# Designs tried in a protein design run: peptides against a protein of PDB entry 4GMN. Part 308

Target 1, 375 residues: chain A of PDB entry 4GMN
Amino acid sequence: RYANITLLALVTLASIGTDFQETLVKGNQGSRESPISAADEEWNGFDDADGDAMDVDQKSSSGEDQEEDYEEIDVKEDDEDDDDDSITSEMQADMERVVGADGTDDGDLEDLPTLRELIQTAVPQLIRLSNLPIDSDESLTIQSHALSALNNISWTISCLEFANGENANIHNAWYPTAKKIWRKTILPILEADSADLKLATQVTSLAWAVARVLHGETPTDGNPHRKFISLYHSSKQQAGGNSNSIEEPEDPFQGLGVKCIGVVGSLAHDPAPIEVNREVGVFLVTLLRQSNNVPPAEIVEALNQLFDIYGDEELACDKEVFWKDGFLKHLEEFLPKMRTLTKGIDKRTQPELRTRADEALLNLGRFVQYKKKHA

## One batch from the design tools (peptide; made by RFdiffusion4, then SolubleMPNN)

Design b2_p29_3_s4 (from b2_p29_3, 17 letters changed)
Fold by OpenDDE base, seed 1:
Structure b2_p29_3_s4 (fold): chain B 375 residues (1-375), chain A 29 residues (1-29)
Amino acid sequence: as target 1 above (375 residues)
Amino acid sequence: SDLEEIKETVRRLQRELAQQQIEASRRQL
């Protein structure tokens, strides 16, 4: 009984976090979509001509419709579902205020009561639940749901713009909480060295969401980038041995390999230690060199991370890592391989993967050209 | 305890929303 109401509350917090993320993505797309000029290209209808109408005179056999009296099972919609939609609507309205706040209203977190309550009350409880001793299938289920809720909340917040002091109130409230999630949830689970790939995938997803806000300010205690690189390699070794189909996620970008790349890429951003940046940069460039044996989605993510890490020439990592370790040569040598890889993706079966690969190929060409001009 | 605090937080959020919806509906009248 108590377990079910807990599961419900965790599922509710997880659903709310998803709906909030979708609302942010829709709001942020609406601001970047310049009005696509409606080019009314009149699609000239193909005059497909002469198809002979065969009059198939199929006789009406009067089958007596037995009115099977389906008793309307009056499924009482349990009043519990209406309560979930209500919470989703407030969180939606809080995010519409965050997204619609033109950067003139430095509104205190006083104007975001739901987000404040999530950060201050719900997240500390979810951190505690994620650290429960695993002694039963019930405790494992609670941990999984707590991690899912933390993931969705963290992903949602990571979709906010924090550059140039935007959303500084939310950033300042989230930043110490994100560091707590990292130290109290992510690191302990990574250190437990569990063979559970499901748990590893959940923690790595959460770690990526947290690292997308903390970047190079993520706590470096115990070299977490090396733990995620190790997890990447371990996951590839396990997939090669047992043909137990870990159902490859239907979305190629939801794989553990992509998530590991996203985490370590985010950890390598300025002001990360140059040693951390170098180890991650070498890892990412090594994936490109081994691209024949790497899933296309991981190559796309590794490229995007390399562009984000090394896009700014004013950063210490540009001189001390990118130029010093000769990364431009590896990126230039990878261009023809990326063209072949991208062309090999079927647009009919994998349209999203093809689109993201076409974008990453375009960006790689631009990035190489940019770096050659600044050499 | 922690589990009851989450439930109480969710129930508080649900009540705050139900109040905001009632107030929003009252401002449209």
Scores: peptide ipSAE 0.020, ipTM 0.548, DockQ to the pose 0.019
Fold by OpenDDE base, seed 2:
Structure b2_p29_3_s4 (fold): chain B 375 residues (1-375), chain A 29 residues (1-29)
Amino acid sequence: as target 1 above (375 residues)
Amino acid sequence: SDLEEIKETVRRLQRELAQQQIEASRRQL
């Protein structure tokens, strides 16, 4: 577990280091042809598809075992081992010197010095670089790379389990830094109200990764949920007008609409203010009501967010929002529409979207039954 | 500059990884 996290954080750092190195080399050479397009492999997180199955331990005894044999499509990541085996003998000699530096007593990440240095040294600099005055194409490029770097780091950390006190050392080290990213990078960019959809997508991706860790403890200053809801609606209006190639990302889950839903869903978790929760919950339920005009991936994300927000009946939002605003009725009325939507997705052309829609449909059925039993 | 400090941090972190991978590989042998 820790080795994979360290590896991923460092692949992320290697990517960051390459992007920043290239940006500086190009800035010095004044040549306009930046092939920026290939290095923007946003590490989109590990969607652990296995984790979000709400294990509603309902012993419903009716055993029609239709074993539909789902063939595990082993997606071989072609590890293009670009063996840049240029571990120069100088790197090996410097490595022997670094082992001797006395551990200063910030005990929370003693076993993870690389992650500590990333959080304490690199991220604060990336925050500064993401918030530079934009006065040149170079400053825009630096901002974009700093946002990409912060995104990849934040996603990597957001894929860690923090429930039940898991990875508490990493959580405690990250939490104040995540709040700084939110206040110093995300909010200023959202307040600038730029018509730049690329920048809006980058900041929304970063905001989702940060909000997946902070949840309802995300700073509510300036009502950021309303800004992301506004951005969602604005993105839909722009896509309808200009046939300019914002290539819909080949992955339907990488769309700005999905990212906006993920952010606002995460922001609405307890202990979010009930009015923030209500505004988000009404937004999400409204997407389900308007599902004929909503991309399937956004419906899947909106469902998952609704399950996570309203899955716990002990939370104030269950009584004050879910039951008061009659969300169960809307979910129940949506169930037959979700079955039709899911069946309409071609398993051959969109296998991932179909799988996630089948799961969301299953979870919707379970969730509706659960809420009916606890009514 | 903040950017040179980031580069040096990244280079240091890459070295620490290479060391951890070498040590992990030595523990599996």
Scores: peptide ipSAE 0.020, ipTM 0.538, DockQ to the pose 0.022
Fold by OpenDDE base, seed 3:
Structure b2_p29_3_s4 (fold): chain B 375 residues (1-375), chain A 29 residues (1-29)
Amino acid sequence: as target 1 above (375 residues)
Amino acid sequence: SDLEEIKETVRRLQRELAQQQIEASRRQL
């Protein structure tokens, strides 16, 4: 009974996140076609299993009043409220740095009360539910639904433009919560070393949504980029061996490989540590070198991440990684392969993949020309 | 229980969302 109602509550929170996304997208239809496709996880409605209403005849068994003296076990709720809401001096400095442009009010979502309530009330509850001890199929189901709700909310927020101080109020309200999701939900699940590919896919999707906002300011504790790179490789090894139909998602951009690339790409943005940037950049360039064995969608994502990471020549990663590690040569050598790959995608069967590949090919040509001019 | 709190939060959010949709619809008219 309790499970079913928790489930319904979590499904409803996930639905509210989607409804909010649709509202934001309809409002923001004047700006860039953000890749909205990641939040259209079609919630495959529960098939109405025709659960025949078994008339459970309430047989009134008049069972006798045994007054069992339940000793009040005084469970000291050690409310270890580890309200280690100690905004670490780094988090405080990060907040001060993000606030530093317009000294307007700290993330006051007065105009967005539902979003405020999602961030301040619903998300902390979802984080708690995602951290429940997994001791039953019921607790695993609760975790999965909490992750789905967090994913939908996080993706919705990550589709907002935050560049140039746009939506700064939303950014400032979300940023500490996004870090909390990362530290309390994403990292613990990644550290648990679960063989559950469904859970790994859910946490990776959530990690991508969170990292699309935090970028290089995502907590580097425990080298999460290496965990996602490892997960990428592990997912490829499993797909080759077991015909356990992990139904390859009908959308090639919903694959775990794409999600891993999206996460690590986002983590590698400035101000990420140069070593994190290097390891990610080498990973992405290595995918291009191995492109014959890499799904086209992963190549498209890897290219987009490389353009976003290394598009600015003023960043330390341009000199210390892009030029130093010779990435331009690899991109130039990949250009003819990308033309072949893109032409191999059937426009009739995979129109979106073809469109995104045509765009990535165009951008690759421009990017290579840009970098050659600035060499 | 966390479950009853979550249910109440969901019911509150649903009411707020419905109210915002009504207000948004009224601003477009």
Scores: peptide ipSAE 0.021, ipTM 0.571, DockQ to the pose 0.021
Fold by OpenDDE base, seed 4:
Structure b2_p29_3_s4 (fold): chain B 375 residues (1-375), chain A 29 residues (1-29)
Amino acid sequence: as target 1 above (375 residues)
Amino acid sequence: SDLEEIKETVRRLQRELAQQQIEASRRQL
């Protein structure tokens, strides 16, 4: 299951990479009339060549008209189809290796060359492209594609198991890059405080993917959890006014509200500052109290986040937040509401939502019983 | 432009309302 999601994400990454490369090529072609033949341009990353302007003195040497007989090199249309299949095959091979790699090696991606190149070469460029000054619809499109690519990469990597030292090599390679995405892409977009809900949804999706790996080690600079909580509330206010323009995603779990919950839940994990944990925990528990006005998918996500954050009694947040702020009472009072909510979901029209709600209800009952024994 | 000032005012109001909701949620627990 994870392997297929990862393959799909890489194929989608390849296709987004191609669409992105095509968009960059089209953007560059609009400024230069000379048809550079598209065939031999390997993805020349933006060399930040601070190329000193070599004053090439154009000495106008009037050299004579040698009629060089252009032999028509019969450009065999070598089928351009082979190069796209090659990248896809290497990415597939790396994915098969990642699924098999019980790799104990601390951060070496020698066995994962495509993933290494993706992390070391592609991601830094996507970060740059996501940070371009927005001055045109084209720069907005570039940013959107860069965010989509970063999202797909980050989600793909976040689907790997990193518990108990699994995939430690990938984790160690990704971790500094994930922090870079957070600091260079996510935070600046959040600080810009755009009213663009599409951009907000993209950056929140990316933030969730990144935070699913970094958890409580996600940089707390500028209190990003409060920004995502604010975005959650702002998105609800906008949706209530204009019922016509926000295409509610067909998948209830792709909603901005779910993504905001996923981000803030992930940010609140140990070793997050206890006040960050408290603010998120209070937010999540408040959603349960207000569940009559909250989409079922957001309730499912909020429950899962609460279980993950407060599942361990040895963590400081269990004593200092969960017990101190009386969360058990709110979870217990929510249990009958969750039963009603889950039963209200039609298995025929929303089978996934119903399944995830049935699981969350089961886990809530277990969690409440667990906490009552450890009280 | 007056339109950008209106947009920024709306954004500010949205932030203030969101902050008030966060504070209200904290008081209800």
Scores: peptide ipSAE 0.000, ipTM 0.339, DockQ to the pose 0.016; fails the geometry check

Design b2_p29_4_s1 (from b2_p29_4, 14 letters changed)
Fold by OpenDDE base, seed 3:
Structure b2_p29_4_s1 (fold): chain B 375 residues (1-375), chain A 29 residues (1-29)
Amino acid sequence: as target 1 above (375 residues)
Amino acid sequence: DKELEEIKESVRKYNRELAKQQLEASRKQ
């Protein structure tokens, strides 16, 4: 009886996080910034003020595109009363307050009462439930649902912009809670060395969402990057042997391999210890060298992580890792392989994977050119 | 069962509304 009530509450909290994320995604789809498209943002490099506009000679091949006269089917707009879900004047005034409040640096969420309740009330209970002793199938189910709810909340928060001091109030409220999720939920599960790949996938997804906010400030206790690299390799060894198909998720970007790459990439950002950065960078570059045996989605994620980690030349990791370990050569040698890989993806069957691979290929070209200019 | 779906729907509605508020907050910073 109590277990069923707890499970229902957890399913409700997980649904909260999902509906929240879907609303952020839909709202960001109206702006070009899908939270997934923040990883799909064209890496434009740093704007070098030296405006040598390379005249890309657009040879206008005058293809006579036949104007197929698509007859305007006069679809009578039935005036379905768009129930103008008129944001109540109170909601609009609350939204204007949230925007107009110089976010007090103290992580004050006065204007975001429900986010405050999620962070301050719900998440601490979810952390507690994720740490229950596993002694029954019911306790395992509770843990799984608690991890799902934590994942959805953490992913949703990780889809907010925190660059340049944006959402500083939310960031400051979330940051200590994110560290608590890491230390109390993620690390203990990673240390338990469970053969449960479902649990490993759930904790890795949560770890990625948390690490997308904490980056290099993620607690380095027990070298978690090595645990995720080990998990990556272990997942590849198991996929080759036992036909216990973990049903490869229909979405290639939801795979455990992609999630491991996303976690370790996020962990390697400044101010991460330079040795953490090096071990991750070497791992990512090694995936590119082994690309013939690596899923395309993992290559796309590994490239994006490499751009994000090594995009800034002012960072210590540029000199001490990128240049010192010769990463540019490996990226340049990978360009023709990436072109072949990208062209091999069928646009009809895998349109998203193809788009993200085309973008990652474009960004790889730009990144290699940028790094060659700054050598 | 019915009361449970009514609670879920109320919670979903409230979260959609909250997500709209937070998205607009994020855009105006």
Scores: peptide ipSAE 0.009, ipTM 0.451, DockQ to the pose 0.023
Fold by OpenDDE base, seed 2:
Structure b2_p29_4_s1 (fold): chain B 375 residues (1-375), chain A 29 residues (1-29)
Amino acid sequence: as target 1 above (375 residues)
Amino acid sequence: DKELEEIKESVRKYNRELAKQQLEASRKQ
C-alpha cells in the first residue's frame, strides 16, 4: 500500500518534470532560440574584432539530382490532441515568467512557486528514495522511478539558458541541489558498479542533465569522468554479447554511449582540473581516430563536446591540452572521414542524425579554420 | 547466487582495467 502510493507519487513527479520541459520548449518555439538548438547553434567562433566575415562561398554544386516524384502518402497522423490538461495554470505562468524574466541573482524563487516546490520539496525526497538500500524488487522499482523523476526535473532545468547571468535566480536555487544529486545519488550508484545496464543508463542520463548545469564545477571526488569512460567501454563490450541487448534506442542520441560522452564532455569544461580535461579530451579525440567502429551519433556528440570545451582560446585547457597534445591535427585529419560518414547517413531513415551530422561537419570545418588562424 | 556475483565483479574489474589501458595507450600515441 505505501509502495503503490510512493510509486504513483514518483510517476506523477516524473510527469510534471516532462510537462515542464514541454512547456519550456513550446514557450521558446515562439522565440527564435529553442534551448535545444543551443547545442545545435552553428559554432561561429569568438568575435574577431576585425569583421572580415570571410564569405565562405561554398558553391554547393547543385547536382541536379532528379527529384523522382514519389507520391507523398499523406499518412494522416491522427493528431490525437491528447489535451494533457496536466499543465497547471500555475506551472504555465511560471514558464511564461522564466521565458520573460531578467534573472535576479538572489536565488529566490518567490515568483516561481511550482519550480520552488520541485527543487526545495520534491527533489530532496527523490534523492532520499534514490539512495535507499536495495533489498527487494520493490526498492529497485522505487529507485528507478526516483531516478526518472530526478532526470526529468534535471533535464528541464538544464534546458534553461544560464549564460550571461540569465535565469540566475533559478541557477542559484538549483546549483546546491544539483551538487547534492551528484554526491548523494549519482556517485553512490556509480560506486556500487552494478551490472544493471538499465540503472547505468538512468544514472548516466541524470548525470548528463546535472553536468550540463554544473560543467567543470561538478564535484571531481572519486574521478567520475573515468567511471563514465569505463562505463562507455563496458557498454560496447556487452552489446557484442548474447545478453538481451538493450535494443539500441530508436533514437540514436538516447544511447548509453552518447550519454557517457555528454557527461564526460560536460565534466571537462572550465574550471575542471586540467588533468580531467586532458583525460576527457584524449578520450574524445580517440573516438574520432577510431571512428570506423563508433556509432555516428557518438561522433556527433564527441565533436560538439570538443567544440564547447576547446572553443575558448583564453582558457587554460586550450594551451595546456588542445595545442600541447596536438588535437588540431587529429581534427583536421578527421574532416574527410566526417564528410564520408555524414554522406553515408540516409536522410529518409535517419533525418535527425543526418541533420546533426551535417551541422557537426560544418562546425568542424569552421573550428579547424578558426584554430589554424589562432595557432 | 554468490558465484554469479563473483563473475559479475570479475567482469566489471576487467572492463575498468581495459578502459584504463585504452585511455593510457591513446595518450602515448
Scores: peptide ipSAE 0.000, ipTM 0.328, DockQ to the pose 0.016
Fold by OpenDDE base, seed 5:
Formats: structure tokens, sequence, C-alpha cells
Structure b2_p29_4_s1 (fold): chain B 375 residues (1-375), chain A 29 residues (1-29)
């Protein structure tokens, strides 16, 4: 009984996230005659289509009333104030100074009660449910649904504009919660090193949604970018061996490879450590060099990430990585390959992939020209 | 089954309306 109520609650929370995101997408499309943003196409919400009717075969097993003595697990809230001393006193003072501006931006969601309840009430429960000991198929199902709900909420929030102080109240309310999702849900699952590609795909999708808001402020402890790069390579090795690998998603942009690229790209943004940026940048440029063996959707994503990471010449990564490691030469040498790749995509069978590849090709030409003028 | 599907559909309708209201609120601030 409790499990079914929990599953229904999780499906409901996932549906709220999905319906909110669909509303954001439609609202943005109504204001811009411009095509669906790449962010809107990248959304891997729980589609209602895989609502396989849980055939709740109510096998009325008349199991005896075992009064399971509910030992109150006194969850000592070890308030381990992990004073993560990694926040320099200057960053903390800058955060306090940004928070200490006009008290309208204090993460107050009084006017946004639904979003407040999602962030403050639902997400902390979903984090707990995602961290349950996996000892049964039921606990696996609960974890999967908790991850799906967290994914849909996180993706929905990541589709909000936060530029120029827009939605600052939402950003400020979400930011600590996003870090908590990263530390308490994403990292433990990545560290468990499970061979479960379904779980890996779910956690990677969630990690991308979270990293699209946190960017280079995503916790760097344990070098999570290397775990996602490793996962990328491992996913390619498994797809080559077993014809019973997870059916490549019908949408080329929903593949685990694309998600891994999206995560590591987002993690590499300023103010990420220059060595994290370098390792990711080298990984992305290496994909372009090996493009004959890389799916077109992953090439599109790798290009978009490279444009976003290295688009600003005032950032430390421009001088210390992009110019120093000679990335412009690799992008220029890739331009004719990208033209060939894009022309090879059939507009009739893969219209979206072709559109996004045509855009990425156009942007690559513009980016190379931009960087050549600023050399 | 049928009652659960009716509940799910009612929840989806409510969530879409709530999401719309939330988006309209977030744009007015």
Amino acid sequence: as target 1 above (375 residues)
Amino acid sequence: DKELEEIKESVRKYNRELAKQQLEASRKQ
C-alpha cells in the first residue's frame, strides 16, 4: 500500500515538472518566432508514453500481521556542517554581498507557492528516496521514479532565464538545493560504479539538468567530469559488443553519449578550475578529431558546448586553454568534415538532427571567424 | 485501473493549469 502511494506521488511530481516545462516551452515559442531552443529539445522528462499501466496485480496475499516493531531509526541528523572550506572566504563574502543586496532577491518564493513546495518540500524527500538502500526490485523502482521526478523538476528550472538577474529569487532558492542533489544523489550513484546503464542514463540526465544551472560552480570534489568521461567511453564499448544493449533512443539527442557531453561541457564553464576546463576541452576536441566514429548528435552537442565554454574572450579559459592548447586549429580543420557530416544527414528521415547540425555548422563557421579576428 | 487513469488525467490537467499560473507569476516579478 505505502509503495503504491509513494509511486503515485513520484509520478505526480514528475508530471508537474513535465507539464511546467511544456508550459515554459510553449510560452517561449509564443514570444519568439525562433525555433525551439536547444534547451527545449534536450529535455529528457519522463514521457507519459512509457506509462505502462502498472498492472497492479493485487495478489491478495493474506500475509499475517507481523507487527514489525518500527524501531524509530533515530536518524541523528549529524549536522555535519561540512564547512566545505573550498568556498573561499571571498566567495562566501561575494555570495553574502549578492544575497545582501535588495531583500527582494532573498530566494523568497511567497508569490510562487508551487515552486516553493517543489523545492523546499518535495525535492528533499526525493533526495532521501533516491538514497534508499537497494535491496529489492521495489527499492529500485522507487529510486528510478525519484530520479525521474528530480530530473523533470531540475530540467524545468534549468529552462528559466537567470541572465541579468532574471528570476533571481528562483535561482537563489534552487542553488543550494541543486548542490544538495549533486552531493547527496548524483555523486553517491556515480561512486557506486554500477554496470546498470539505465541508472547511469537517469543520473546523467539529472546531472546535466543540475549542471545547466550550476555550471562551473558545480562541486568539483572527486573530479566528477572524469567519471562522466569514463562513462562515455564505457557506454561506447558496451554498444559495440551486445546487440541487446539498451535500444538507442529513437531521439538521437536522448543518448547517454550526448548527456555525458552535456554534463562535462556544463561543468567546464567559468568559474571551473582551469584543469577541469582543459580536460573537458581536450575531450570535446578529441571527439571532433575522431568524428568518423562518433554519432552526429554527439558532434552537435560537443560543438555547442565548445561555443558556450570558449565564446567569451575575457574568461581565463580562453587564454589558458583555448589559445594555449591550439583549439582554433582543430575547429578550423573540422569545418570541412562538419559540412560533409551535415550533408550526409537525410532531411526526410532525421529532420531535427539535420536542422541542429545545419545550425551547429553555421555557428562553427561564425565561431572560427570570430576567434580569427580576436587572435 | 480506470479510476487510477481518471485520477492521473485530473492530476495532469491540474498540473498544466498550475504550471501556467506559476509561469505567469514568475514573469511578473
Scores: peptide ipSAE 0.014, ipTM 0.476, DockQ to the pose 0.022
Fold by OpenDDE base, seed 4:
Structure b2_p29_4_s1 (fold): chain B 375 residues (1-375), chain A 29 residues (1-29)
Amino acid sequence: as target 1 above (375 residues)
Amino acid sequence: DKELEEIKESVRKYNRELAKQQLEASRKQ
């Protein structure tokens, strides 16, 4: 009973987080930036655990057929469909305000009550639920749903522009909460070193969403970038060995490998420690060098991360890592391989992957030309 | 999209179950 209520509350919070994301994406479609693909983490439906229908032996007591004429009480289905619209309306109104708000810097969410309640009330409970001791399949299920809800909320917030002081109120409210998610949810799960790839995928998705806001200000305690790099390599080793189809996500960009790249890339942004940046940069450049054995989506993500990390020549990582470790040469040598890779993607069967690869190829050419001028 | 619909269906299914349980609880009073 309490489990089902908790599960529902988690499902509802995950739904709210997704509806919030959809509303953001619809609101932002007026601006030209390609929708950051919603992390459509396909919630693998409840496996209908075969409820062993205990055959309650219906003892056939032959009671007499009194045809009680049950008057069809025409229960007018009063369309109580109205209550679901209220939450969506308030959340939509908050989103319309987020899209329209020249953000006040005060970190006050007074004008964003739904978002305030998500950040201040829901997320702390989700963090608590994600940190429950795993002692049963029920506790594992609760953790999974709590992670999904945290993921959806965190992804949604990570799709907001925070550059140039935009949405500063939301950023300021979210930032300490994002650090709490990182320290209380993500790190403990990563430290447990579970062989559960489902849990690893969920926590990595959440980590990416959180790291997309925190960037190089993400807590470096325990070198989480190395854990995600290790997870990347471990995931590749497991996929090659056991024919247990980890159902490759239908979306190539939802793969654990892409998520690992997204996390470590985000962690490597300024003001990350130069050593963290170097280790990540070397990892990403190594993927490009090994591109024949790397999924195209991971190459696209690795390129985007490299552009974002090393796009600014004023950053310490440009001089101390990009130039010092000779990354330009590797990017230039990869350019013809990327052209071949991109052309190998069937536009009919994988239109999104092809589009993103075409963009990444274009950006790679521009980036190489930029860096050559600034050498 | 599909996940959201599954979630919404799960929520709707539970709200129906909750409403049924409330109706059953009210009938036992």
Scores: peptide ipSAE 0.007, ipTM 0.381, DockQ to the pose 0.020; fails the geometry check

